Peptides against a protein of PDB entry 5ZKO. Designs and how they scored, part 56

Target 1, 44 residues: chain A of PDB entry 5ZKO
Amino acid sequence: SASNPRKFSEKIALQKQRQAEETAAFEEVMMDIGSTRLQAQKLR

## One batch from the design tools (peptide; made by RFdiffusion4, then SolubleMPNN)

Design b2_p20_2_s3 (from b2_p20_2, 12 letters changed)
Fold by OpenDDE base, seed 4:
Structure b2_p20_2_s3 (fold): chain B 44 residues (1-44), chain C 44 residues (1-44), chain A 20 residues (1-20)
Amino acid sequence: as target 1 above (44 residues)
Amino acid sequence: as target 1 above (44 residues)
Amino acid sequence: SLEKKIQMVKAEQERLLAEA
C-alpha cells in the first residue's frame, strides 16, 4: 500500500543515506586503486 | 591497506551489485510516490 | 589491467552520478 506523505520523506532520507554509503564505498575502492598505482610506480 | 589487484574486480563487482540494489530501492520509492499521486487525483 | 579496472570504476561513478 502507498505510504503516507510523511513516510515518503523518511524513505527518501534513508535512500539518501544509503547512496552516501555507496559513494563512500566507491571512494574507498578508488583510493585503493590510487594507492596501488603509486606503489607500482615506486617499484619501477 | 591496499588490496591486491585481483581483489579490485571483486570489490567493483560488489559495488555494482550494491548500486543496482540502491537503484531498485529508489525506483520502489518513486513508484510508491507515483501510485499515491494517482490515487490522490482519483479521489478529487 | 589496472587501467581497465580504473575505467570500470569511473564508469560506475558516472552511473551513480546519473542516478543522483
Scores: peptide ipSAE 0.125, ipTM 0.603, DockQ to the pose 0.080; fails the geometry check
Fold by OpenDDE base, seed 2:
Structure b2_p20_2_s3 (fold): chain B 44 residues (1-44), chain C 44 residues (1-44), chain A 20 residues (1-20)
Amino acid sequence: as target 1 above (44 residues)
Amino acid sequence: as target 1 above (44 residues)
Amino acid sequence: SLEKKIQMVKAEQERLLAEA
């Protein structure tokens, strides 16, 4: 692998982006579950 | 949001996939850094 | 851990299904 400091920085940036995407996905799932719960409560 | 149990499961699966991708990316970065370090040590 | 959080979400989903 011909990795250099620039390549490392790029890979780190990509990894951070993936982490952000994972977090956003988790938050979306939680929001949807929360919304479903709220709807269920309103129907009771 | 018209989310249902199937949609929740799909979102969870997607989130797990993103986690796996993040882990793989991290491992790749660490491997490259490790390889670079090893090469530097050999040149000393 | 994130995995633990995922398991919590799954548990919540199952709870919601059981309460419906």
Scores: peptide ipSAE 0.148, ipTM 0.603, DockQ to the pose 0.071; fails the geometry check
Fold by OpenDDE base, seed 5:
Structure b2_p20_2_s3 (fold): chain B 44 residues (1-44), chain C 44 residues (1-44), chain A 20 residues (1-20)
Amino acid sequence: as target 1 above (44 residues)
Amino acid sequence: as target 1 above (44 residues)
Amino acid sequence: SLEKKIQMVKAEQERLLAEA
């Protein structure tokens, strides 16, 4: 069936969710690096 | 265990892959919308 | 952009390796 505007809105919503998940995963990586840096500083 | 630089590199690589997948999914959504628009135009 | 931020992360990793 041809996708209707409501179905398009659902697809866009899913894309927004994926983008949010990507951002969250990026922030997690940054946090890990930050923690590593903090540990390295404590050893200096 | 504290994440090591190699593990960080793996995390970054996974993020790059995720970005590519999200872009591809977005392009697919846009293609679907384009196709629907074309169909609607043919009916007018 | 996230791409730019990822490049910053890579640069930080290289920095940490150089300090070790």
Scores: peptide ipSAE 0.159, ipTM 0.604, DockQ to the pose 0.058
Fold by OpenDDE base, seed 3:
Structure b2_p20_2_s3 (fold): chain B 44 residues (1-44), chain C 44 residues (1-44), chain A 20 residues (1-20)
Amino acid sequence: as target 1 above (44 residues)
Amino acid sequence: as target 1 above (44 residues)
Amino acid sequence: SLEKKIQMVKAEQERLLAEA
């Protein structure tokens, strides 16, 4: 039915959002690791 | 300690694996949607 | 959970700083 394409589009959009959120969280963790390493180097 | 960098690396690897799995799942859904659309067109 | 993993990483970072 005509509603199926819209439902598909919505599901795709939600999945893309989830992936973006997970990527952002991962990048935050990586940045924190990088910052910690930099700080440790300054203390040495 | 020398173990910390390894632990970080392991966590990063696991996160990358998860992201890859989610991407694969997304691609599967997209393929299913595409197949469904093709089938619907054949029935029209 | 992802949140738990983030917190664990942060805790490990604090340990790294303490060792420096």
Scores: peptide ipSAE 0.153, ipTM 0.592, DockQ to the pose 0.098

Design b2_p20_2_s4 (from b2_p20_2, 13 letters changed)
Fold by OpenDDE base, seed 2:
Formats: structure tokens, C-alpha cells, sequence
Structure b2_p20_2_s4 (fold): chain B 44 residues (1-44), chain C 44 residues (1-44), chain A 20 residues (1-20)
């Protein structure tokens, strides 16, 4: 809460962790798309 | 993986979930900032 | 970006707490 700086800092840290997880998941999806594109290209 | 459309869809869904969690966490932090602003304003 | 926004919000939180 706004009245507890420690709790606020914990929320920020948790948010940053979630953002990092989102980024990692996005990168994984992009790798899958890239792999699919490569496979499709090989079949042409 | 690219060779498994079901697995790909699951990864997309997971990414969307993580994005939603990040957004929710951000909104919570914004609420804390708003509350802090209100408190500071009351003390002026 | 959300990253930049959260960093700005952290700084704002610290500022506001210092004012109170």
C-alpha cells in the first residue's frame, strides 16, 4: 500500500518479475514463429 | 513448438496470461501511487 | 513502456512519501 514503502517495493519487484516472464514468453513464441517460417521456407 | 499447433496455441495463451498479470500488477501500483498522492494532498 | 512507467512511478512514490 501507499503507506508502506516496503510493501510498495515488494509490489514493484513482483511487477518487474512478471514483466520479465512476459518478455521471456514472448521470445519463446517468436522462436516458434521463426521455426515455423524456416520450416515453411524449406518446403518451398 | 512450431511442429505442434496445439503447443503453439498454449504458449500464446500463456503469454497472454502473463501480459494480463503484468497489466493488473501495473494497475495496482498505479492505485498505490494515486492513494499516496491523495494522502500527500490532504497533508498540504 | 510499462518498464519505464513503473520506474517513473517508483520515483514518484518516493517523492510523495518525502512530502508527507
Amino acid sequence: as target 1 above (44 residues)
Amino acid sequence: as target 1 above (44 residues)
Amino acid sequence: SLQRQIEMLRAEQERLLAQA
Scores: peptide ipSAE 0.098, ipTM 0.565, DockQ to the pose 0.104
Fold by OpenDDE base, seed 1:
Structure b2_p20_2_s4 (fold): chain B 44 residues (1-44), chain C 44 residues (1-44), chain A 20 residues (1-20)
Amino acid sequence: as target 1 above (44 residues)
Amino acid sequence: as target 1 above (44 residues)
Amino acid sequence: SLQRQIEMLRAEQERLLAQA
């Protein structure tokens, strides 16, 4: 049978969750980079 | 200690994998929507 | 965008490696 539209909404919601998790992972890396830069600056 | 640059590369690689998975899931949803539309057209 | 973020992270990683 054709996939239920409700299944589409669930898949879209899951995709939005994945995107949010990806964004959070990027933010973590950016914070780590910022911290590393700050430490490097303090050592100069 | 400052985060090792190697850890950044690992995080980037993981992020690329997540992006690929997200793209694949999006394509699946779009295919399902397309199939549903085609079926609805045939009934019409 | 996600692509821009990846590019920024890569560029920064390269800078950090060059400083080491």
Scores: peptide ipSAE 0.120, ipTM 0.568, DockQ to the pose 0.067; fails the geometry check
Fold by OpenDDE base, seed 3:
Structure b2_p20_2_s4 (fold): chain B 44 residues (1-44), chain C 44 residues (1-44), chain A 20 residues (1-20)
Amino acid sequence: as target 1 above (44 residues)
Amino acid sequence: as target 1 above (44 residues)
Amino acid sequence: SLQRQIEMLRAEQERLLAQA
């Protein structure tokens, strides 16, 4: 049954993990962009 | 170099995919919670 | 939101490409 509190907790934990992974991936992209930006600034 | 536009595009595409997957997972969890709430309301 | 973050990333990418 969808009403199992333990199952809810597990689903929420999984969702938190997914969110963390997406945040980390986003931050990686932003660091790359930031590095590129810094490099471009050095050339100006 | 971090400045490769193709690499940026690929990373953005992957990020979009991850976001879609997270959203779908979140919606699944919320539907389960919503169903449980509705069931609880019917018993009140 | 993640959607807003993705949009910011795209905008920054375009900005950087325009500077090159």
Scores: peptide ipSAE 0.119, ipTM 0.567, DockQ to the pose 0.066; fails the geometry check
Fold by OpenDDE base, seed 5:
Structure b2_p20_2_s4 (fold): chain B 44 residues (1-44), chain C 44 residues (1-44), chain A 20 residues (1-20)
Amino acid sequence: as target 1 above (44 residues)
Amino acid sequence: as target 1 above (44 residues)
Amino acid sequence: SLQRQIEMLRAEQERLLAQA
């Protein structure tokens, strides 16, 4: 199927969305690790 | 909610999955662009 | 890279597991 430039733009937009979701997931993990570290420090 | 190390592992696994999906989507876009370029060249 | 960041997070997870 001949993808037209509009179809390419849509695929690129979806790719950017996936990248943003990946970044957000990484940040969430980092925050969880940070909170766990803080709790561990308080219990020392 | 105290995330435990098991929850961290799950989040990391999901992050890796998202990265793989992002890479696959990028490759698909590049293949589509390549095929379109090839078609355009044949029509010249 | 995100791959390198994931590797750092895994290493951190292992450290947290060792402390638990």
Scores: peptide ipSAE 0.119, ipTM 0.571, DockQ to the pose 0.060; fails the geometry check

Design b2_p20_3_s1 (from b2_p20_3, 13 letters changed)
Fold by OpenDDE base, seed 3:
Structure b2_p20_3_s1 (fold): chain B 44 residues (1-44), chain C 44 residues (1-44), chain A 20 residues (1-20)
Amino acid sequence: as target 1 above (44 residues)
Amino acid sequence: as target 1 above (44 residues)
Amino acid sequence: DALRRQMEVLMAREFREVVQ
């Protein structure tokens, strides 16, 4: 498909944004785990 | 939040899956670019 | 990640060069 270069660059940009969002979501999950762990330790 | 360890492991697994899917989508875009490039070169 | 980013930059550059 002779797709317009603009479309490819746009696709790449969108994909990079999604990847960044997924990375941020992962970091949030890890922070939640860390905070829960700290709380559990304080209760022991 | 004293969240059940099962939930955290599940969240991590889900997040890893999402990251893999986003990576695959990125690779697909790059393949499309590569194929278009090859086609354009053949026409030159 | 770094390798992927490098690949992206390279391929995007090369693509632009071909379609111009």
Scores: peptide ipSAE 0.186, ipTM 0.663, DockQ to the pose 0.086; fails the geometry check
Fold by OpenDDE base, seed 4:
Formats: sequence, C-alpha cells, structure tokens
Structure b2_p20_3_s1 (fold): chain B 44 residues (1-44), chain C 44 residues (1-44), chain A 20 residues (1-20)
Amino acid sequence: as target 1 above (44 residues)
Amino acid sequence: as target 1 above (44 residues)
Amino acid sequence: DALRRQMEVLMAREFREVVQ
C-alpha cells in the first residue's frame, strides 16, 4: 500500500511531540527532586 | 512531603522507559519510510 | 536535531508533491 508520505510526516510529528512531552515530564520530576533536596538542606 | 527517593527514582526510571519506547516507535516509523522508499526505488 | 531535519525534508517533499 502506497504509504501516503503525508501520513508518515504526520506520524513523525506526533511521535516527536510525544518525545518532547515525555522529556518535559522528566524535567519536571528532576526539578521537583532538586527543589526537595534544596529544602532539605535549608532545614539542616 | 518527604519525596521518597525511591519514588523519585522509580518515576525517573518510568520516564526513561517511556522515552525509550517513544524512540523505538519513532524508529519503527522511520524504518517503514525507508522500506517504502527502497521499494519505490526498486520499481523504477 | 537530526530527526527534526529528516522530518523537515519529508514535509518539504510532501509539500512539493501537493503543489505539483
């Protein structure tokens, strides 16, 4: 079946969006860890 | 709330897994594109 | 970045195919 190139680019765009969202979610987790660690240090 | 380091590490591991899965899905799409392109070239 | 570039190439190709 002639893979419609437009369908491929749409799939790629969607996958890249998902990757970016997952990266952002990871960065949020890391920010929360950093914040928690900083708060713990201030309480010492 | 004392962010349980185990919980953070688990979240990080989960996010890394999701990123790897999304990367694999993207690579699959690219493989399909490559295969389609190669097939089209063979038909010329 | 490499993947973004590949996407851009594909999109540009598709655009040309639609306009022609």
Scores: peptide ipSAE 0.192, ipTM 0.668, DockQ to the pose 0.045; fails the geometry check
Fold by OpenDDE base, seed 1:
Order: C-alpha cells, then structure tokens, then sequence
Structure b2_p20_3_s1 (fold): chain B 44 residues (1-44), chain C 44 residues (1-44), chain A 20 residues (1-20)
C-alpha cells in the first residue's frame, strides 16, 4: 500500500523530495543531451 | 545508442509533465493544510 | 522563499502540538 504520512510535515517533506528527484532527473536528461551534442561535434 | 533528437524532446516533455504533476500534488497538500487550519480555528 | 517560510511555520506548529 502507498505510504501514508500521518503528519503534514511528513507529507510536505515527501513532496519536496519528489520535486527534487524530478528536477535531478531533468538535469540528467539535459546533461545527456549536452554530452551527445559534444560527441556529435567531435565526429564532424 | 545513437541519440535521436526526437527521443530527447520526448524525454524532456515527459519530465516537464512529471514536474508539473508533482507541483500540483504539493499545492494540494498545502491547500489541505490551509483548510485544516481554518477548520481548527472555527472550533476554538 | 515564501513557500519555505510557510512550511517552516507549519512544521514548528505541528511539533509544538505533539510536545504539548
């Protein structure tokens, strides 16, 4: 069953963690794009 | 694997969607806290 | 910053209510 934090502070902390994880995932995607672009430039 | 620009654009779109969903979930938590606070004040 | 401040106020209240 899904985690059900009892306290609002726990709910907030969980949501902030999720937001940070999604931000990190987005940054990783952008870094991968940058790396791919750099590699493509080296092959030109 | 060869980086497909279409695949990157899809990944970016997906990540932006998830970020928006997590933001909405956080806003819902904050609204619930606000509502609970208001209710508690009415009972005093 | 406003959201962080609101969170801090709420957490502080919740912790005080548990200790009381």
Amino acid sequence: as target 1 above (44 residues)
Amino acid sequence: as target 1 above (44 residues)
Amino acid sequence: DALRRQMEVLMAREFREVVQ
Scores: peptide ipSAE 0.176, ipTM 0.660, DockQ to the pose 0.032
Fold by OpenDDE base, seed 2:
Structure b2_p20_3_s1 (fold): chain B 44 residues (1-44), chain C 44 residues (1-44), chain A 20 residues (1-20)
Amino acid sequence: as target 1 above (44 residues)
Amino acid sequence: as target 1 above (44 residues)
Amino acid sequence: DALRRQMEVLMAREFREVVQ
C-alpha cells in the first residue's frame, strides 16, 4: 500500500527522505566515476 | 526494464532529472500545505 | 529559507497538537 501520510509533517519528512536518498545516489554515481577515472589513469 | 545508462554522462543526467522531480514533488507538498493553511484561515 | 521556515512552523504546530 502506498504510504499516504495523514500529517503534513509526515509528508514533508517522507519527501525530505526521498531527496536525501536521491542525493546519496548521485554521490555514489560520482564516486564510481571518480574511481573509474583513477583506474584509467593508472593504466596509462 | 530498469534504465541502465551505459555512459556516465547519461547516469548523471538521469540522476539530475530524478533530483529535479523530487524537488518538484516537495514544492507540490508545500503548495498543498499553503492552500490548506489558507483555507483554515478563511474558516476562522 | 522561506520553505524551510514554513516546514518548521508546521511541524511545531502538529507536534503540539499531538502532545497536548
Scores: peptide ipSAE 0.183, ipTM 0.658, DockQ to the pose 0.038

Design b2_p20_3_s2 (from b2_p20_3, 13 letters changed)
Fold by OpenDDE base, seed 1:
Structure b2_p20_3_s2 (fold): chain B 44 residues (1-44), chain C 44 residues (1-44), chain A 20 residues (1-20)
Amino acid sequence: as target 1 above (44 residues)
Amino acid sequence: as target 1 above (44 residues)
Amino acid sequence: TELRRQMEVLRAQEFREVVE
């Protein structure tokens, strides 16, 4: 189908947003792990 | 809630998978753009 | 955020790229 540059830019923007959201979710998981480890150390 | 290391490892694995899938989707979009550009050049 | 800025720039470009 005929390439619509507008559709490509929109797709790229959407994908970048998704990647950023997934990165943020990963960082949140890592923060939770770190917080749990710190808490466990304090209880010793 | 009590940190279950198994749950964290699963969360990490899932997030890594999602990130890889989103990266692949982005690369596909970029490939489509590149292919379209190449095709347009050939038609000139 | 940088992401928000990039999204806004891309949206703005969507209107201009039709001229190419």
Scores: peptide ipSAE 0.226, ipTM 0.694, DockQ to the pose 0.032
Fold by OpenDDE base, seed 3:
Structure b2_p20_3_s2 (fold): chain B 44 residues (1-44), chain C 44 residues (1-44), chain A 20 residues (1-20)
Amino acid sequence: as target 1 above (44 residues)
Amino acid sequence: as target 1 above (44 residues)
Amino acid sequence: TELRRQMEVLRAQEFREVVE
């Protein structure tokens, strides 16, 4: 079967989007940690 | 609210696992591209 | 940027395959 570069390009783009979404979710977790620490420090 | 390092550590670990899974899925896509190209070349 | 670079590389490969 002929390689379909267009279909592969689409698969790659979608997969990279998923990776970016997972990265954003990780950054949100890290921001939550940072904000919680900062808030705790201000209350001391 | 008190920072809960255990909960944060768990969230980080889970998020890192998701990122690794997404990376593995991307590598599978890339392997598919490579294998398809190699197969097409062998059939020529 | 990395995605765009990868897509550009793939597109360039497609063009080469058409010419070859």
Scores: peptide ipSAE 0.217, ipTM 0.676, DockQ to the pose 0.026
Fold by OpenDDE base, seed 2:
Structure b2_p20_3_s2 (fold): chain B 44 residues (1-44), chain C 44 residues (1-44), chain A 20 residues (1-20)
Amino acid sequence: as target 1 above (44 residues)
Amino acid sequence: as target 1 above (44 residues)
Amino acid sequence: TELRRQMEVLRAQEFREVVE
């Protein structure tokens, strides 16, 4: 069935936004872990 | 709690892969819209 | 920035079709 390409593209754009937000959240967690390691090293 | 940074890096890598795939899908949809317009114009 | 650009392209496409 003919899906509306514009509506589909809109869905893709929204999904990309969500994906970017999720990625940013994971990067933040990774940075926090890195910071924790650095702090632990300084205390040695 | 100590999360494994390696696991987070893997998750980020997977997310970036999905983002690239979604970008490709978005571009394809946009090209299809453009093609449809061009075809419609040719029929006028 | 790229997402914003893509959303703008989408919006522009939608408007053009309404005018056509």
Scores: peptide ipSAE 0.234, ipTM 0.682, DockQ to the pose 0.067; fails the geometry check
Fold by OpenDDE base, seed 5:
Structure b2_p20_3_s2 (fold): chain B 44 residues (1-44), chain C 44 residues (1-44), chain A 20 residues (1-20)
Amino acid sequence: as target 1 above (44 residues)
Amino acid sequence: as target 1 above (44 residues)
Amino acid sequence: TELRRQMEVLRAQEFREVVE
């Protein structure tokens, strides 16, 4: 698609921001799993 | 958030899929930039 | 910081293309 070259930098910046947000969301999921496992261990 | 442990694997898989999709979108943007640059070079 | 670095690299590449 004929994207305006002057907007490419902006598109890339936006895409990298999305990647960082997805990484943060993944880390949050992993933290929740870790917390749940620790709670389960305490109940045993 | 109290995510059901049986759904954690599914949540992780979904998150990994999203990260892969965001990576593909970034690569598409870079391809468009490369194509535009090549076209600009041909017109010069 | 990484995003800023990547944007700077990209901008520099764009400027080089204009000068070339």
Scores: peptide ipSAE 0.215, ipTM 0.684, DockQ to the pose 0.053

Design b2_p20_3_s3 (from b2_p20_3, 13 letters changed)
Fold by OpenDDE base, seed 4:
Structure b2_p20_3_s3 (fold): chain B 44 residues (1-44), chain C 44 residues (1-44), chain A 20 residues (1-20)
Amino acid sequence: as target 1 above (44 residues)
Amino acid sequence: as target 1 above (44 residues)
Amino acid sequence: DELRRQMEVLMARTEREVVS
């Protein structure tokens, strides 16, 4: 089943995808922090 | 101020946890591969 | 991870700037 890859190659591919998604989530949070910092600077 | 740094810290903590879980899942797959390789070597 | 480390540094700086 698509939710349970049986082949090692499929398991590794899924893990690589998850790692990429985690990286993207970190980048999004970083953008939010950067935006907040810029806004805080403009209020001074 | 609405830019709750605590929310960012919480987001990062959650992402750290998820990344650790994904790393553990990857390590489990690698252990399974290692076990399979060891078994294959013993059969030669 | 380096990305996480960079984010933690950025957060710490931002928190200091917002609280000051």
Scores: peptide ipSAE 0.178, ipTM 0.620, DockQ to the pose 0.068; fails the geometry check
Fold by OpenDDE base, seed 2:
Formats: structure tokens, sequence, C-alpha cells
Structure b2_p20_3_s3 (fold): chain B 44 residues (1-44), chain C 44 residues (1-44), chain A 20 residues (1-20)
């Protein structure tokens, strides 16, 4: 059960995890941009 | 339709929005902690 | 914020390269 973190420490830990996941998603988008750029350079 | 942002600019804009939402959620948690602390102080 | 800034720079460069 998605237990509402009862403790503030658990709420903060969950929030830190979400922020880390969002950062990872952002890094993935950056990697995709980098890959696209590399592909475009190879076509020249 | 949750159109997969076709443009990188749209992907970044969406990611910025997500990060802003996560920041707001974090601030809400911090406000709740502050409110709880204030309440605990009033009971002393 | 720095990661976001770096990505915006990379996107601006890539968008220019993909359109050309």
Amino acid sequence: as target 1 above (44 residues)
Amino acid sequence: as target 1 above (44 residues)
Amino acid sequence: DELRRQMEVLMARTEREVVS
C-alpha cells in the first residue's frame, strides 16, 4: 500500500527519491540530445 | 493525446515543469514540518 | 539549475544542427 509516509523523515526521503528520478530523466533527455547531435554530425 | 513532445524544446519544457512541481511538493512538506514544529512549541 | 542550463545549451546547438 502506497503508505503515506507517516514520518517527516520518510516524506523527505520519498521527495529526495523523486528529485533523483527527475534528475535521471533529465540526464536521459540530455543523452538523447547528444546522440541526435552525433548522428547529425555523421550525416555531414 | 499526451503527445510525446516531438521537439527537444518541448521535452525540456515538460521536464522543467516536473522539476517545478517536485520543488513545490518539497516546499509543501517543509511547510508541514514547520507547522508541526510550531504546534509542538505551543504545547510546551 | 546547472544541469538544466547545460541541457538548454545542448538543445539550442542540436536544434540548429538538425535544421541545417
Scores: peptide ipSAE 0.168, ipTM 0.615, DockQ to the pose 0.089; fails the geometry check
Fold by OpenDDE base, seed 1:
Order: C-alpha cells, then structure tokens, then sequence
Structure b2_p20_3_s3 (fold): chain B 44 residues (1-44), chain C 44 residues (1-44), chain A 20 residues (1-20)
C-alpha cells in the first residue's frame, strides 16, 4: 500500500472525530431516556 | 421527550452497526501500517 | 462499549417503568 504515515494519521484522526460524534449521540439518547424515566416516575 | 423505547433501540442498533464499520476501517488501517513496516524492514 | 451498555440498561428500566 502506497499510503504514507501522514495519510494513516489523517485516517486515525477522522476515526477519532467519528467516535466523538458517536459519543455525543449516545449521550443525547441517554439524557432523553433519563428524562423519559423521570416523567414516568412523576406520573406515578 | 415523546420518543418511545423502540426508537431508542433502533438508534442503538444503528450505532452498533456504525461502530462495527468503523472498527473494520480501523483494522484495515492498522494492517496497512503493519504491512508498510514489514516492507520497510525488508528493504533494510 | 460501556456507555452503550449503560444506555441499554437505562432503556430496559424505562420500558419497565412506562409499562408498569
């Protein structure tokens, strides 16, 4: 593979960015679940 | 949030799929790095 | 992976609480 180390570093950086975006999406879903749970408890 | 648990489960399933794709891409990059290192060692 | 696991646990709890 004619890919140089700089291209590898760039690929890794892009993957780290994707992972950060995925983590943010997970956190949002968790907050929504937590909010839904609190609402369900208040209705009891 | 009016989002039901089924929508959350679907979001998690999509994220698991995305993570598997990202893992495969990461493994490919790491294998390419390893191959490049072996080639460089053979040329020495 | 741990974050995903925690989300799955929270989802399961929420589902139980909403159905109850």
Amino acid sequence: as target 1 above (44 residues)
Amino acid sequence: as target 1 above (44 residues)
Amino acid sequence: DELRRQMEVLMARTEREVVS
Scores: peptide ipSAE 0.175, ipTM 0.622, DockQ to the pose 0.091
Fold by OpenDDE base, seed 3:
Structure b2_p20_3_s3 (fold): chain B 44 residues (1-44), chain C 44 residues (1-44), chain A 20 residues (1-20)
Amino acid sequence: as target 1 above (44 residues)
Amino acid sequence: as target 1 above (44 residues)
Amino acid sequence: DELRRQMEVLMARTEREVVS
């Protein structure tokens, strides 16, 4: 089949967006952990 | 809210798994592109 | 980042092949 480079570029762009979103979600979880630790420290 | 560290560890583990799955999906797309090129080359 | 790099290399090859 004629590989349409434009179609591949689009697929890759979408996949990269998904990876970025997953990275952001991971960072959010890590920030929540850090924030919780900081709050606990302030109460001591 | 009492941050349950066990819950955080579980969330991180799940997020890491998801990132690995997204990476694998991207690699599959790249392999498909490479395979298509190889097939085209063999027909020449 | 490595996957992006691999994509860019692949895109560049494809573009060159189309132009040649």
Scores: peptide ipSAE 0.169, ipTM 0.624, DockQ to the pose 0.039; fails the geometry check

Design b2_p20_3_s4 (from b2_p20_3, 13 letters changed)
Fold by OpenDDE base, seed 3:
Structure b2_p20_3_s4 (fold): chain B 44 residues (1-44), chain C 44 residues (1-44), chain A 20 residues (1-20)
Amino acid sequence: as target 1 above (44 residues)
Amino acid sequence: as target 1 above (44 residues)
Amino acid sequence: DRLRRQMEVLRALAEREVIQ
């Protein structure tokens, strides 16, 4: 319950890390889709 | 490596779920901050 | 992008609380 700014800062830092990880995972998915599309185009 | 549209669809669905979970986690943190502030105001 | 903006708001709130 304690209004501890340090605790909030830590929560924010952890949440930023999670967001970065989710962004990286999203970029990986998009890269896979892009690579697949490029390969399909080269085979035509 | 396999261009499996079903796999891509599943990856996107999972990523959307993760994004929703991260949003919920953020809302929880904001609620904690809001609750703490409200309590501090009531004690004055 | 939405989550990023939300995190920025949260950061600003936390920084303000440190000053108070």
Scores: peptide ipSAE 0.175, ipTM 0.618, DockQ to the pose 0.060; fails the geometry check
Fold by OpenDDE base, seed 4:
Structure b2_p20_3_s4 (fold): chain B 44 residues (1-44), chain C 44 residues (1-44), chain A 20 residues (1-20)
Amino acid sequence: as target 1 above (44 residues)
Amino acid sequence: as target 1 above (44 residues)
Amino acid sequence: DRLRRQMEVLRALAEREVIQ
């Protein structure tokens, strides 16, 4: 099938967006863990 | 709220799975682009 | 590379007990 650079660029852009969303979700999880750990340390 | 390590571990596991799925999807897109590019080069 | 690094961090965290 003919190379459709526009379709490829759209696929890449969509994938980059998904990766950014997954990165944000990762950072949120890490922040939650970090906050919980810090709270636990303060209670000791 | 009490640190639930199991819940954190589950969140981490889920996030790892999502990241792996997104990586696989990205690799598939790149493979399609690469294959198309290689085919185009062979036709020149 | 970034995603791979993130997965490695996640692995290291999963191996860590969040000890309270």
Scores: peptide ipSAE 0.173, ipTM 0.617, DockQ to the pose 0.086
Fold by OpenDDE base, seed 5:
Structure b2_p20_3_s4 (fold): chain B 44 residues (1-44), chain C 44 residues (1-44), chain A 20 residues (1-20)
Amino acid sequence: as target 1 above (44 residues)
Amino acid sequence: as target 1 above (44 residues)
Amino acid sequence: DRLRRQMEVLRALAEREVIQ
């Protein structure tokens, strides 16, 4: 269907939100890795 | 729950997939913009 | 970083899009 600037702006806003959510998810994974590594180091 | 290198590898692989999907979504919006511009040019 | 730059380009393009 024909797109317009308003629809494009909405798509951009949604994509930015998605990017922020994926960044937060990545940081959570990295925190889990860091915690696990620290635990492993204490047991050695 | 306790994570191990295998589980971490799986999490990282999933995150890379999500990043690829975000890139694909960007490209789709760019294609929509390109199509709209082409249509506008034809009407002028 | 790559995606952020892409989104900035997309925003600039959308702001300049012709209203149909």
Scores: peptide ipSAE 0.175, ipTM 0.621, DockQ to the pose 0.062; fails the geometry check
Fold by OpenDDE base, seed 1:
Structure b2_p20_3_s4 (fold): chain B 44 residues (1-44), chain C 44 residues (1-44), chain A 20 residues (1-20)
Amino acid sequence: as target 1 above (44 residues)
Amino acid sequence: as target 1 above (44 residues)
Amino acid sequence: DRLRRQMEVLRALAEREVIQ
């Protein structure tokens, strides 16, 4: 089926959303690691 | 519960996998756009 | 570029994990 430009724009928008969600998940992992490290330092 | 380093490694591995999948999806979108553009050029 | 940098940070973190 003919690649409607509208379909591409939609695909791009969805992909950008997914990338933003993955970025948020990355930041959560980093925060968890940072928090754990801080906790370990406090226990010393 | 104590953040076991193994849990972090697992989270990191999972996140890397997701990011790779999202990258592949992005590349697919770009390839589709490129292919459509090429097709449009051939029809001129 | 941002995604690549994020992956590199994740890699560096994994490599720094102290095997307990």
Scores: peptide ipSAE 0.164, ipTM 0.612, DockQ to the pose 0.071

